# Designs tried in a protein design run: peptides against a protein of PDB entry 8PQO. Part 165

Target 1, 252 residues: chain A of PDB entry 8PQO
Amino acid sequence: VLLKEYRVILPVSVDEYQVGQLYSVAEASKNETGGGEGVEVLVNEPYEKDGEKGQYTHKIYHLQSKVPTFVRMLAPEGALNIHEKAWNAYPYCRTVITNEYMKEDFLIKIETWHKPDLGTQENVHKLEPEAWKHVEAVYIDIADRSQVLSKDYKAEEDPAKFKSIKTGRGPLGPNWKQELVNQKDCPYMCAYKLVTVKFKWWGLQNKVENFIHKQERRLFTNFHRQLFCWLDKWVDLTMDDIRRMEEETKRQ

## One batch from the design tools (peptide; made by RFdiffusion4, then SolubleMPNN)

Design b1_p23_7_s2 (from b1_p23_7, 15 letters changed)
Fold by OpenDDE base, seed 5:
Structure b1_p23_7_s2 (fold): chain B 252 residues (1-252), chain A 23 residues (1-23)
Amino acid sequence: as target 1 above (252 residues)
Amino acid sequence: PETITLEQRLLLANLVVNNSLKY
């Protein structure tokens, strides 16, 4: 098991982020092929648990059409079915990913708190001390080009170059996070993303767990760079606007 | 309340399905 807490600081408010995240997810998904193919929604309902209220979803991702034919033909039963259970209670979210074939030998869990701070809270997810001491805190700097793979880099999605016309935020210089404290007119937040990866197969545990974390970090980095650079597109939108956009996308 | 989160769309659709299988 490998646990890391990714802390993504953004020059937006927690309330703004709720809109921005949903917009950016929708926008980013438009450019992806096969994102909706093979997705089965089993459950989509409101939930209430221990004072937490939100939306619960259970989806199955059938990967049969996403792998080469020879893999599909040789794959054991259930190996190409990935289950995603998600509890969305913004500003708290939890996603659990499992596989029918690997059962307890495979787990990806992502628990996110969105807080109006600069990523300074320790153990925001309230882990036991024994577990927390094994968690690596990883700060993602969306302005740091060195954290972006060359193949992922786009100038129009570079926070170090972007200037928001509507808000005046950006570009983000090398010390932008430190300067936020002195900018009373600029809100900020941190997404605390605790990622738990378990892959128990002997000989592959460390390799696979580290690989998954590497990909998660890459995803978080690229997505939040986009989110910020698309600020002018979503900052004036309401949650109702987002809901309408999602309904339109669902119908297409 | 039925909104799709980052993890739901990007993690599995983009990372697991599209990106993770490429490596």
Scores: peptide ipSAE 0.061, ipTM 0.709, DockQ to the pose 0.139
Fold by OpenDDE base, seed 3:
Structure b1_p23_7_s2 (fold): chain B 252 residues (1-252), chain A 23 residues (1-23)
Amino acid sequence: as target 1 above (252 residues)
Amino acid sequence: PETITLEQRLLLANLVVNNSLKY
């Protein structure tokens, strides 16, 4: 088991982020080929649990069409079905990913708190002290080009170059995070993403767990760079606007 | 009704399909 807490600081408010996140996901999904293919939504309903109120979703990703034919033919039953269970109670969100074949031997859990701070809270997910000792805190700097793979880099998605016309935010220089505290009119937040990865297969545990974390970090980095650079596109949108956009996306 | 989080769809779907299980 490998745990890391990714802390993504952004020059937006928690309320703004709710809109920006949904917009950015929708926008990015339009650029993906075969989006939604092989995805089955089993459950999509409101939930209430322990004072937490939000939306629960259970989806299955059927990967049969996403792998080579010979892999599909040789794959054990259930090996190509990925289950995603998500509890969305913004500003808190939890996602659990499992596989039918691997059962208890595979788990990816992502728990996120969105807080109006600069990533200074310790153990925001309230882990037991012994468990917290094993969590590595990883700060993602969306302005740091060195954290971006060359193949992922786009100039139009570079926070170090982007200037928001509507808000005046950006570009983000090397010391942008330190400068935030002195900018009274610029909101800020941190997304605390606790990622738990378990891959209990002999000889492959460490390699796969580290690989998954590497991919998660890559996704978080790229996504939030996009989110910020698309600020002018979503900052004036309402949640109702987002809902309409999501419905349009579902039809594709 | 709450919206389906697109972050989950984008990030996790891409992770599963295009990254984690691609290799």
Scores: peptide ipSAE 0.057, ipTM 0.710, DockQ to the pose 0.127; fails the geometry check
Fold by OpenDDE base, seed 2:
Structure b1_p23_7_s2 (fold): chain B 252 residues (1-252), chain A 23 residues (1-23)
Amino acid sequence: as target 1 above (252 residues)
Amino acid sequence: PETITLEQRLLLANLVVNNSLKY
């Protein structure tokens, strides 16, 4: 098991982020071939547990059509079905990803708190001290080009170059986080994303767990760079606007 | 599609990680 807490600081408010996140997901998905094909929604309902109230979803991602034929033919039953259970109680979210074949031997859990701070809270997910001791805190700086793979880099998605016309935010210089505290008119937040990865297979546990974390970090970095650089596209949108956009994306 | 590229995998991962917020 490998745990890391990714802290993504953004010059947006927690309320703004809710809109921006949904928009950016929808926008990023437009370029995905097949759209929602292979996604089965089993459950989509409100939940309330232990003071947490939100929306619970259970989805199955059927990857049979997404892999080469030889992989599909060799894959054991259930190996290409990924289950996603998600509890969305924004500003708290939890996602649990499992696989039918691997069962308890595979887990990706992503727990996120969105807080109006600069990533300074320790153990925001309230882990036991012994567990927290083994969590690596990883700060993602969306303005740091060195954290972006060259193949992922796009100038139009570079926070160090982007200037929001609607909000005046950006570009983000090397010391943007330090300067942000002096800008009373600019909101800020941190997404604390605790990622738990478990892959139990002899000889490959560490390799796969680290690989998954590497991919998650890459994903978080690129996604939030996009989110910020698309600020002018979503900052004036309502949740209803976002919902309409998502429905349109599903129809493609 | 007949195969999943790295980019597609990342997009799928992004959807998996964040798509739960759609509901």
Scores: peptide ipSAE 0.024, ipTM 0.648, DockQ to the pose 0.052
Fold by OpenDDE base, seed 4:
Structure b1_p23_7_s2 (fold): chain B 252 residues (1-252), chain A 23 residues (1-23)
Amino acid sequence: as target 1 above (252 residues)
Amino acid sequence: PETITLEQRLLLANLVVNNSLKY
């Protein structure tokens, strides 16, 4: 098991981020070929658990069409079915990813707190001390070009180049976080994403777990760069606007 | 075969990561 807490600081408010995240997820999905293909939504309903209220979703990703033929032919039964269970109670969210074949031998858990700070809180997810000491904190700087793979880099998604017309935020220079603190009118937040990866297979556990973390970090980095650079597209939207857009998209 | 290979597992892991945030 490998645990890392990714801390993504953004020059947006927690309230803004709620809109921006939903917009950016939708937008990013549109930009991907075959978006939604092989995704089965089993459950999508409100939930209430231990005082937590939010939206619960259970999705199955059928990856048969997403993998090469030889993989499909050789894959054991259930190996290409990924289950994603998510509890979205913004500003808190939890996602659990499992596989029908690997069962207890495979787990990806992503727990996120969105806080109006600069990523300075320790153990925001309230882990036991023994568990917390094994968590690596990883800071993602969306303005840092060196954290972006060349194949992922797009100039239009570069926070170091982007200037928000509507808000005046950006571009984010090397010291943008320090400069942000001096700008009282500029909101900021941190997404604390605790990622737990379990891949229990002798001889491959560490390699695969590290690989998954690498991909998660990559995904978080790219996504939040997009989120910021798309600020002018979503900053004036409301949650109601987003919900309406989602419903309209579902009908298409 | 009864199990997937390393390459297959890595591919699946990558696919899971890519889809988890976009849906």
Scores: peptide ipSAE 0.021, ipTM 0.601, DockQ to the pose 0.059

Design b1_p23_7_s3 (from b1_p23_7, 15 letters changed)
Fold by OpenDDE base, seed 1:
Structure b1_p23_7_s3 (fold): chain B 252 residues (1-252), chain A 23 residues (1-23)
Amino acid sequence: as target 1 above (252 residues)
Amino acid sequence: PETITMEQMMMLANLVINYSLKY
């Protein structure tokens, strides 16, 4: 098992981020090949547990149509079904990813707190001290081009070049985080994303777990670069607007 | 909610297949 806490600082408020995240998820999904094909929503309902109140979703990603025929033929039953269970109680969110075949041998858990700070809180997820000492804190700087793979780089999604017309935020220079502290008019937040990866395969556990973390980091980096650079597209939207958009999408 | 790409799903699928072939 390998745990890392990714801290993503953004020049947006916690309230703004809620809208921006939903918008950006929807937009990113539209840009992917195949869209929502093969996605089954089993559960989508409100939940309340231990003072946590939010929306619970259970989705199955059926990958049978997404893999080559020879892979489908070799795959045992359940191997190509990925389960995603999510508890969305914004500003807290938890996502658990599992596979029907691997069962307890595979787990990706992502727990996120969105806080109105600059990533300075330690152990925001309240782990036991013994567990917390094994967690690596990883800071993601959305303006740092060196953290982006060349194949992923797009100029229109570069926070170091983007300037929001509606808010005046950006471009983000090399010292943007330090400067943000002195800019009282610019809101800021940090997404604390505790990622737990388990891949129980003798001899390859650490290698695979590190690989998955590398992919998660890549995903978080690219996503939040997009979220910021799309600021003018979503900053004037309300949660009601987002809900209407989601309902309209479901009808299509 | 968290984001996961189809590319990432395919990578996970490949890992699962390799696991299934070994065990």
Scores: peptide ipSAE 0.135, ipTM 0.794, DockQ to the pose 0.599
Fold by OpenDDE base, seed 3:
Structure b1_p23_7_s3 (fold): chain B 252 residues (1-252), chain A 23 residues (1-23)
Amino acid sequence: as target 1 above (252 residues)
Amino acid sequence: PETITMEQMMMLANLVINYSLKY
């Protein structure tokens, strides 16, 4: 098991982020080849547990159509079905990813707190001390091009080049986080993303777990670069606007 | 909302397939 807490600092408010996240997820999904093909929504309902209130979703990603025929024919039952269970109680979110075939041998858990700070809180997810001491804190800098793979880089999604017309935010220079503290009119937040990865493959656990973390970090980095650079597209939208957009997308 | 891309999903699928071949 490998745990890392990714801290993503953004020059947006927690309230703004709620809109921006939903917009950016929708936009990013549209840009993917194949769209939502193979995605089955089993459950989508409100939940309330231990004072946490939000929306629960259970999705299955059926990958049978996404792999070659010979792979599909040889794959064990359930091997190509990925389950995603998500509890969205913004500003808190939890996602659990599992596989039918691997069962307890595979787990990806992502727990996120969105806080109006600069990523300075320790153990925001309230882990036991013994567990917390094994968590590596990883700061993601969305303006740092060196953290982006060349194949992922797009100039229009570069926070170091983007200037928001509507808000005046950006571009983000090398010292943007330090400068942010002195900008009283610019909101900021941190997404604290605790990622737990378990892959019980004898002799390869650490290698695969690190690989998965690398992919998660890549995803978080690219996503938040997009979110910021799309600021002018979503900053004036309300949650009601987002809901309408989602409903329209479902009809297509 | 979904938190993984199709590319990432395919990478995970490949890992699962390789795992199934081992066990």
Scores: peptide ipSAE 0.135, ipTM 0.791, DockQ to the pose 0.526
Fold by OpenDDE base, seed 4:
Structure b1_p23_7_s3 (fold): chain B 252 residues (1-252), chain A 23 residues (1-23)
Amino acid sequence: as target 1 above (252 residues)
Amino acid sequence: PETITMEQMMMLANLVINYSLKY
């Protein structure tokens, strides 16, 4: 098991981020080849648990049509079904990814707190001290080009080049976080993403777990770069707008 | 909430398949 807490600082408010995240997720999904093909939504309903109220979703990603034929032919039952269970109680979110075949041998858990700070809180997820000491804190700087793979880089999604015409935010220079503190008119937040990865594969567990973390980090980096650079597209939207858009999309 | 990209799905699928071949 490998735990890392990714801290993504953004020049947006917690409230803004809620809209931006949903918009960006939707937009990113549209940009993905194949869209929602092979995605089965089993559950999408409100939940209440331990005082936490939010939306629960259970999705199954059926990857049979997404993998090469030979892989499909060799894949045991359930191997190509990935389950995603998500509890969205913004500003808190939890996502659990599992696989039918691997069962307890595979787990990706992502727990996120969105806080109006600069990533300075320790153990925001309230882990036991013994567990927390094993968590690596990883700061993601969305403006840092060096954190982006060349194949992922797009100039239109570069926070160091983007300037929001609606908010005046950006471009984010090398010292943008420091400068942000001096800009009282610019909100900021941090997404604290505690990622737990378990891939119980004797001899390769650590390697695979690190690999998965690398991919998650990549995803978080790219996503939040997009989120920021799409600011002008979503900043004027409300949650009601997003909900309406989602409903309209479902009907298409 | 989080979402996984198709690329990630494929990578995970490959890992799972390789796992299944080993075990």
Scores: peptide ipSAE 0.199, ipTM 0.832, DockQ to the pose 0.652
Fold by OpenDDE base, seed 2:
Structure b1_p23_7_s3 (fold): chain B 252 residues (1-252), chain A 23 residues (1-23)
Amino acid sequence: as target 1 above (252 residues)
Amino acid sequence: PETITMEQMMMLANLVINYSLKY
């Protein structure tokens, strides 16, 4: 098991982020090949548990049509079905990814707290001390181009170049986080993403767990760069607007 | 909530298949 807490600082408020995240997820999904093909939504309902109130979703990603024939032929039963269970109680979110075949031998859990700070809180997820001492804190700087793979880089999604017309935020220079503290009119927040990766395969556990973390970090980096650079597209939207957009998308 | 990309899903699928072939 490998745990890392990714801290993503953004020059947006917690409230703004809620809209921006949903918008950006929707937009990013549209840009992916195949879109929602092979995605089965089993559950999409409100939940309330232990004082946590939000929306619960259970999706199955059926990858049979997304892999070559020989892969399908070699795949055991359930191996190409990925389950995603998500609890969205913003500003808290939890996502659990599992595989039918791997069962307890595979787990990706992402727990996120969105806080109106600069990523300074320790153990925001309230882990036991013994567990917390094994968590690596990783800061993601959306303005740092060196953290972006060349194949992922897009100039239109570069926070170091983007200037928001509607908010005046950006471009983000090398010291933007330090400068942000002095800008009382610019909100900021941090997404604390505790990522737990488990891959129990003798000899490959560490390699795969690190690989998955690398991919998650890549995803978080690119996503939040997009979120910021798309600020003018979503900053004036309300949650109701987002909900309407989602419903319209479902109808198509 | 976080979403998994198709690329990630395919990577995971490959890992699962390789695991299944080994064990």
Scores: peptide ipSAE 0.073, ipTM 0.751, DockQ to the pose 0.636

Design b1_p23_7_s4 (from b1_p23_7, 14 letters changed)
Fold by OpenDDE base, seed 4:
Structure b1_p23_7_s4 (fold): chain B 252 residues (1-252), chain A 23 residues (1-23)
Amino acid sequence: as target 1 above (252 residues)
Amino acid sequence: PETITMEQRLLLANIVVNNYLKY
């Protein structure tokens, strides 16, 4: 098991982020092909548990059509079915990813708290001390180009170059976080993403777990760079606007 | 109402599936 807490600091408010996240997810997905194919939604309903109120979803990703033929032919039964259970109670969200074949031997859990701070809270997910001491905190700086793979880099998605016309935020220089503290009119937040990865297969555990974390980090980095650089596109939108956009997209 | 998070849409449906498992 490998746990890392990714802390993504953004010059947006928690409330803004709710809109920006949904917009950016939708926008980033436009360029992707095959979205939604092989996805089965089993459950999509509101939930209330232990004071947490939100939307629960259970989806199955059937990857049979998404993998090469030779993989499909050799894959054990259930190996290409990924279950995703998500509890979305913004500003808190939890996603649990499992596989039918590997059962308890495979887990990806992503728990996110969005807080109006600069990533200074320790153990925001309230892990037991023994568990928390094994969590590596990883700070993602969206302005740091060195954290971006060359193949992922786009100038139009570079926070170090972007200037928001609507908000005046950006570009984010090397010391943008420190400067932000002195800018009373600029909101900020941190997305605390606790990622738990378990892949219990002797000889491959560490390799796969680390690989998954690398991919998660890559995703978080690229996504939030986009989110910020698309600020002018979504900052004036409301949640109702987003909902309408989602409904329109579903109809297409 | 349904909301799609980063983890749900980008990770599994788009990035992981299409970019890493598809090839």
Scores: peptide ipSAE 0.054, ipTM 0.716, DockQ to the pose 0.120; fails the geometry check
Fold by OpenDDE base, seed 3:
Structure b1_p23_7_s4 (fold): chain B 252 residues (1-252), chain A 23 residues (1-23)
Amino acid sequence: as target 1 above (252 residues)
Amino acid sequence: PETITMEQRLLLANIVVNNYLKY
């Protein structure tokens, strides 16, 4: 088991982020070829548990049509079915990813708190002290080009180049986080993303767990760079606007 | 919301398949 807490600081408010995240997820999904194909939604319902209120979703990603024929033929039953269970109670969110074939031997859990701070809180997810000692805190800087793979880099998604017309935020220079403290009119937040990865196969545990973390970090970095650079597209939208857009997209 | 891309999902699936074939 490998745990890391990724802390993503953004020059947006927690309330703004709720809109921006949903918009950016929808936009990013549209840009993927074959988006939505092979996705089965088993459950989509409101939930209330221990004072937490939100939306619960259970999706199955059927990857049989997305892999080469020979892979499909050789794959054991359930190996190409990925389950995603998500509890969205913004500003808290939890996602659990499992595989039918690997059962208890595979787990990706992502728990996120969105806080109006600069990533200074320790153990925001309230882990036991012994467990917290094993968590590596990783700061993601969306303005740092060196954290982005060349193949992922797009100039139009570079926070170091982007200037928001509607808000005046950006571009984000090398010391943008330090400067943010002095900009009282600019909101800020941190997404604390605790990622738990378990891959219990002999000889491959550390390699695969580290690999998955590397991919998650890459995803978080690219996504939040997009989110910020798309600020002018979503900052004036309301949650009701987002809901309408989602409904319209489902009808297409 | 979705936390992994389709590419990542495929990659994970490939890891599972490849590991199954090796062991």
Scores: peptide ipSAE 0.023, ipTM 0.650, DockQ to the pose 0.638
Fold by OpenDDE base, seed 5:
Structure b1_p23_7_s4 (fold): chain B 252 residues (1-252), chain A 23 residues (1-23)
Amino acid sequence: as target 1 above (252 residues)
Amino acid sequence: PETITMEQRLLLANIVVNNYLKY
């Protein structure tokens, strides 16, 4: 098991982020081939537990049509079915990813708290001290080009070049986080993303767990760079606007 | 909300398949 807490600081408020995240997910999905294809929604319902209120979803991603024929032919039963259980109680969110074939030998859990700070809170997820000792804190700087793979880099999605017309935020210089503290008119937040990766197969545990973390970090970095650079597209939208957009997308 | 890209999903599937064939 390998745990890392990714801390993504953004020059947006927690309330703004809720809109921006949903917009950016939708926008990014438009560019993906076969969006929604092979996705089975088993459950989509409100939940309430221990004072936490939100939406629970259980989705199965059937990847048989998404992989090459030779992979499909060689894959064991259930290996291409990915289960995603999500508890969305913004500003808290939890996602659990499992595989039918791997069962208990595979787990990706992502727990996120969105806080109005600069990533300074320790153990925001309230782990036991012994468990917390094994968590690496990883800061993601969306303005740092060196954290982005060359193949992922787009100038129009570079926070170091972007200037928001509607808000005046950006571009983000090398010391933007430190300077943000002195900018009274600019909100900020941190997404604390505790990622737990479990892969129990002998000889490959560390390799696969580290690999998955590397991919998650890449995803978080690219996504939040997009989110910020798309600020002018979503900052004036409300949650009702987003919900309407989602409903319209479902009708298509 | 789901943030996993199709590329990542495919990658995870490939990891499972490759490991099954390796063992």
Scores: peptide ipSAE 0.022, ipTM 0.643, DockQ to the pose 0.629
Fold by OpenDDE base, seed 1:
Structure b1_p23_7_s4 (fold): chain B 252 residues (1-252), chain A 23 residues (1-23)
Amino acid sequence: as target 1 above (252 residues)
Amino acid sequence: PETITMEQRLLLANIVVNNYLKY
């Protein structure tokens, strides 16, 4: 088991981020092949647990049509079905990913708190002290080009070059985070994303767990660079606008 | 409200399909 807490600081408010995230997800998904094909929604309902109220979803990703024929023929029963359970109670969200074949030997859990701070809170997810000492805190700086793979880099998605016309935010210089402390007119937040990865196969555990973390970090970095650079596209959108975009994305 | 989070759209299944298993 490998735990890391990714802290993504953004020059937006927690309320703004809710709209921006939904927009950016919809926009990014339009550019991906396969869309919602092979996705089955089992449950989509409101929930209430321990004072937490939100929306619960259970989806199955059927990968049989997404892999080569030889993989499909060799795959054990259930190996190509991925279950995603999500509890969305913004500003808190939890996602649990499992596989029918591997059962308890495979787990990806992502728990996110969105807080109006600069990533200074310790143990925001309230882990036991013994568990918390094993968590690596990883800061993602969306303005740091060195954290972006060359193949992923796009100038139009570079926060160090982008200037928001509608808000005046950006470009983000090398010391932008330190400067935020003194900029009363610019909101800021941190997404605390605790990622738990378990892959219990002898000889492959560390390799696969580290690989998954590497991919998650890459995803978080690229996504939030896009979110910020698309600020002028989403900052004035309403929730009704977002809902329309979500429906359009589902049809693709 | 019913919304789709970043994780629900972009997490492991989409990454695997689009970058590794599709080929």
Scores: peptide ipSAE 0.047, ipTM 0.707, DockQ to the pose 0.133; fails the geometry check

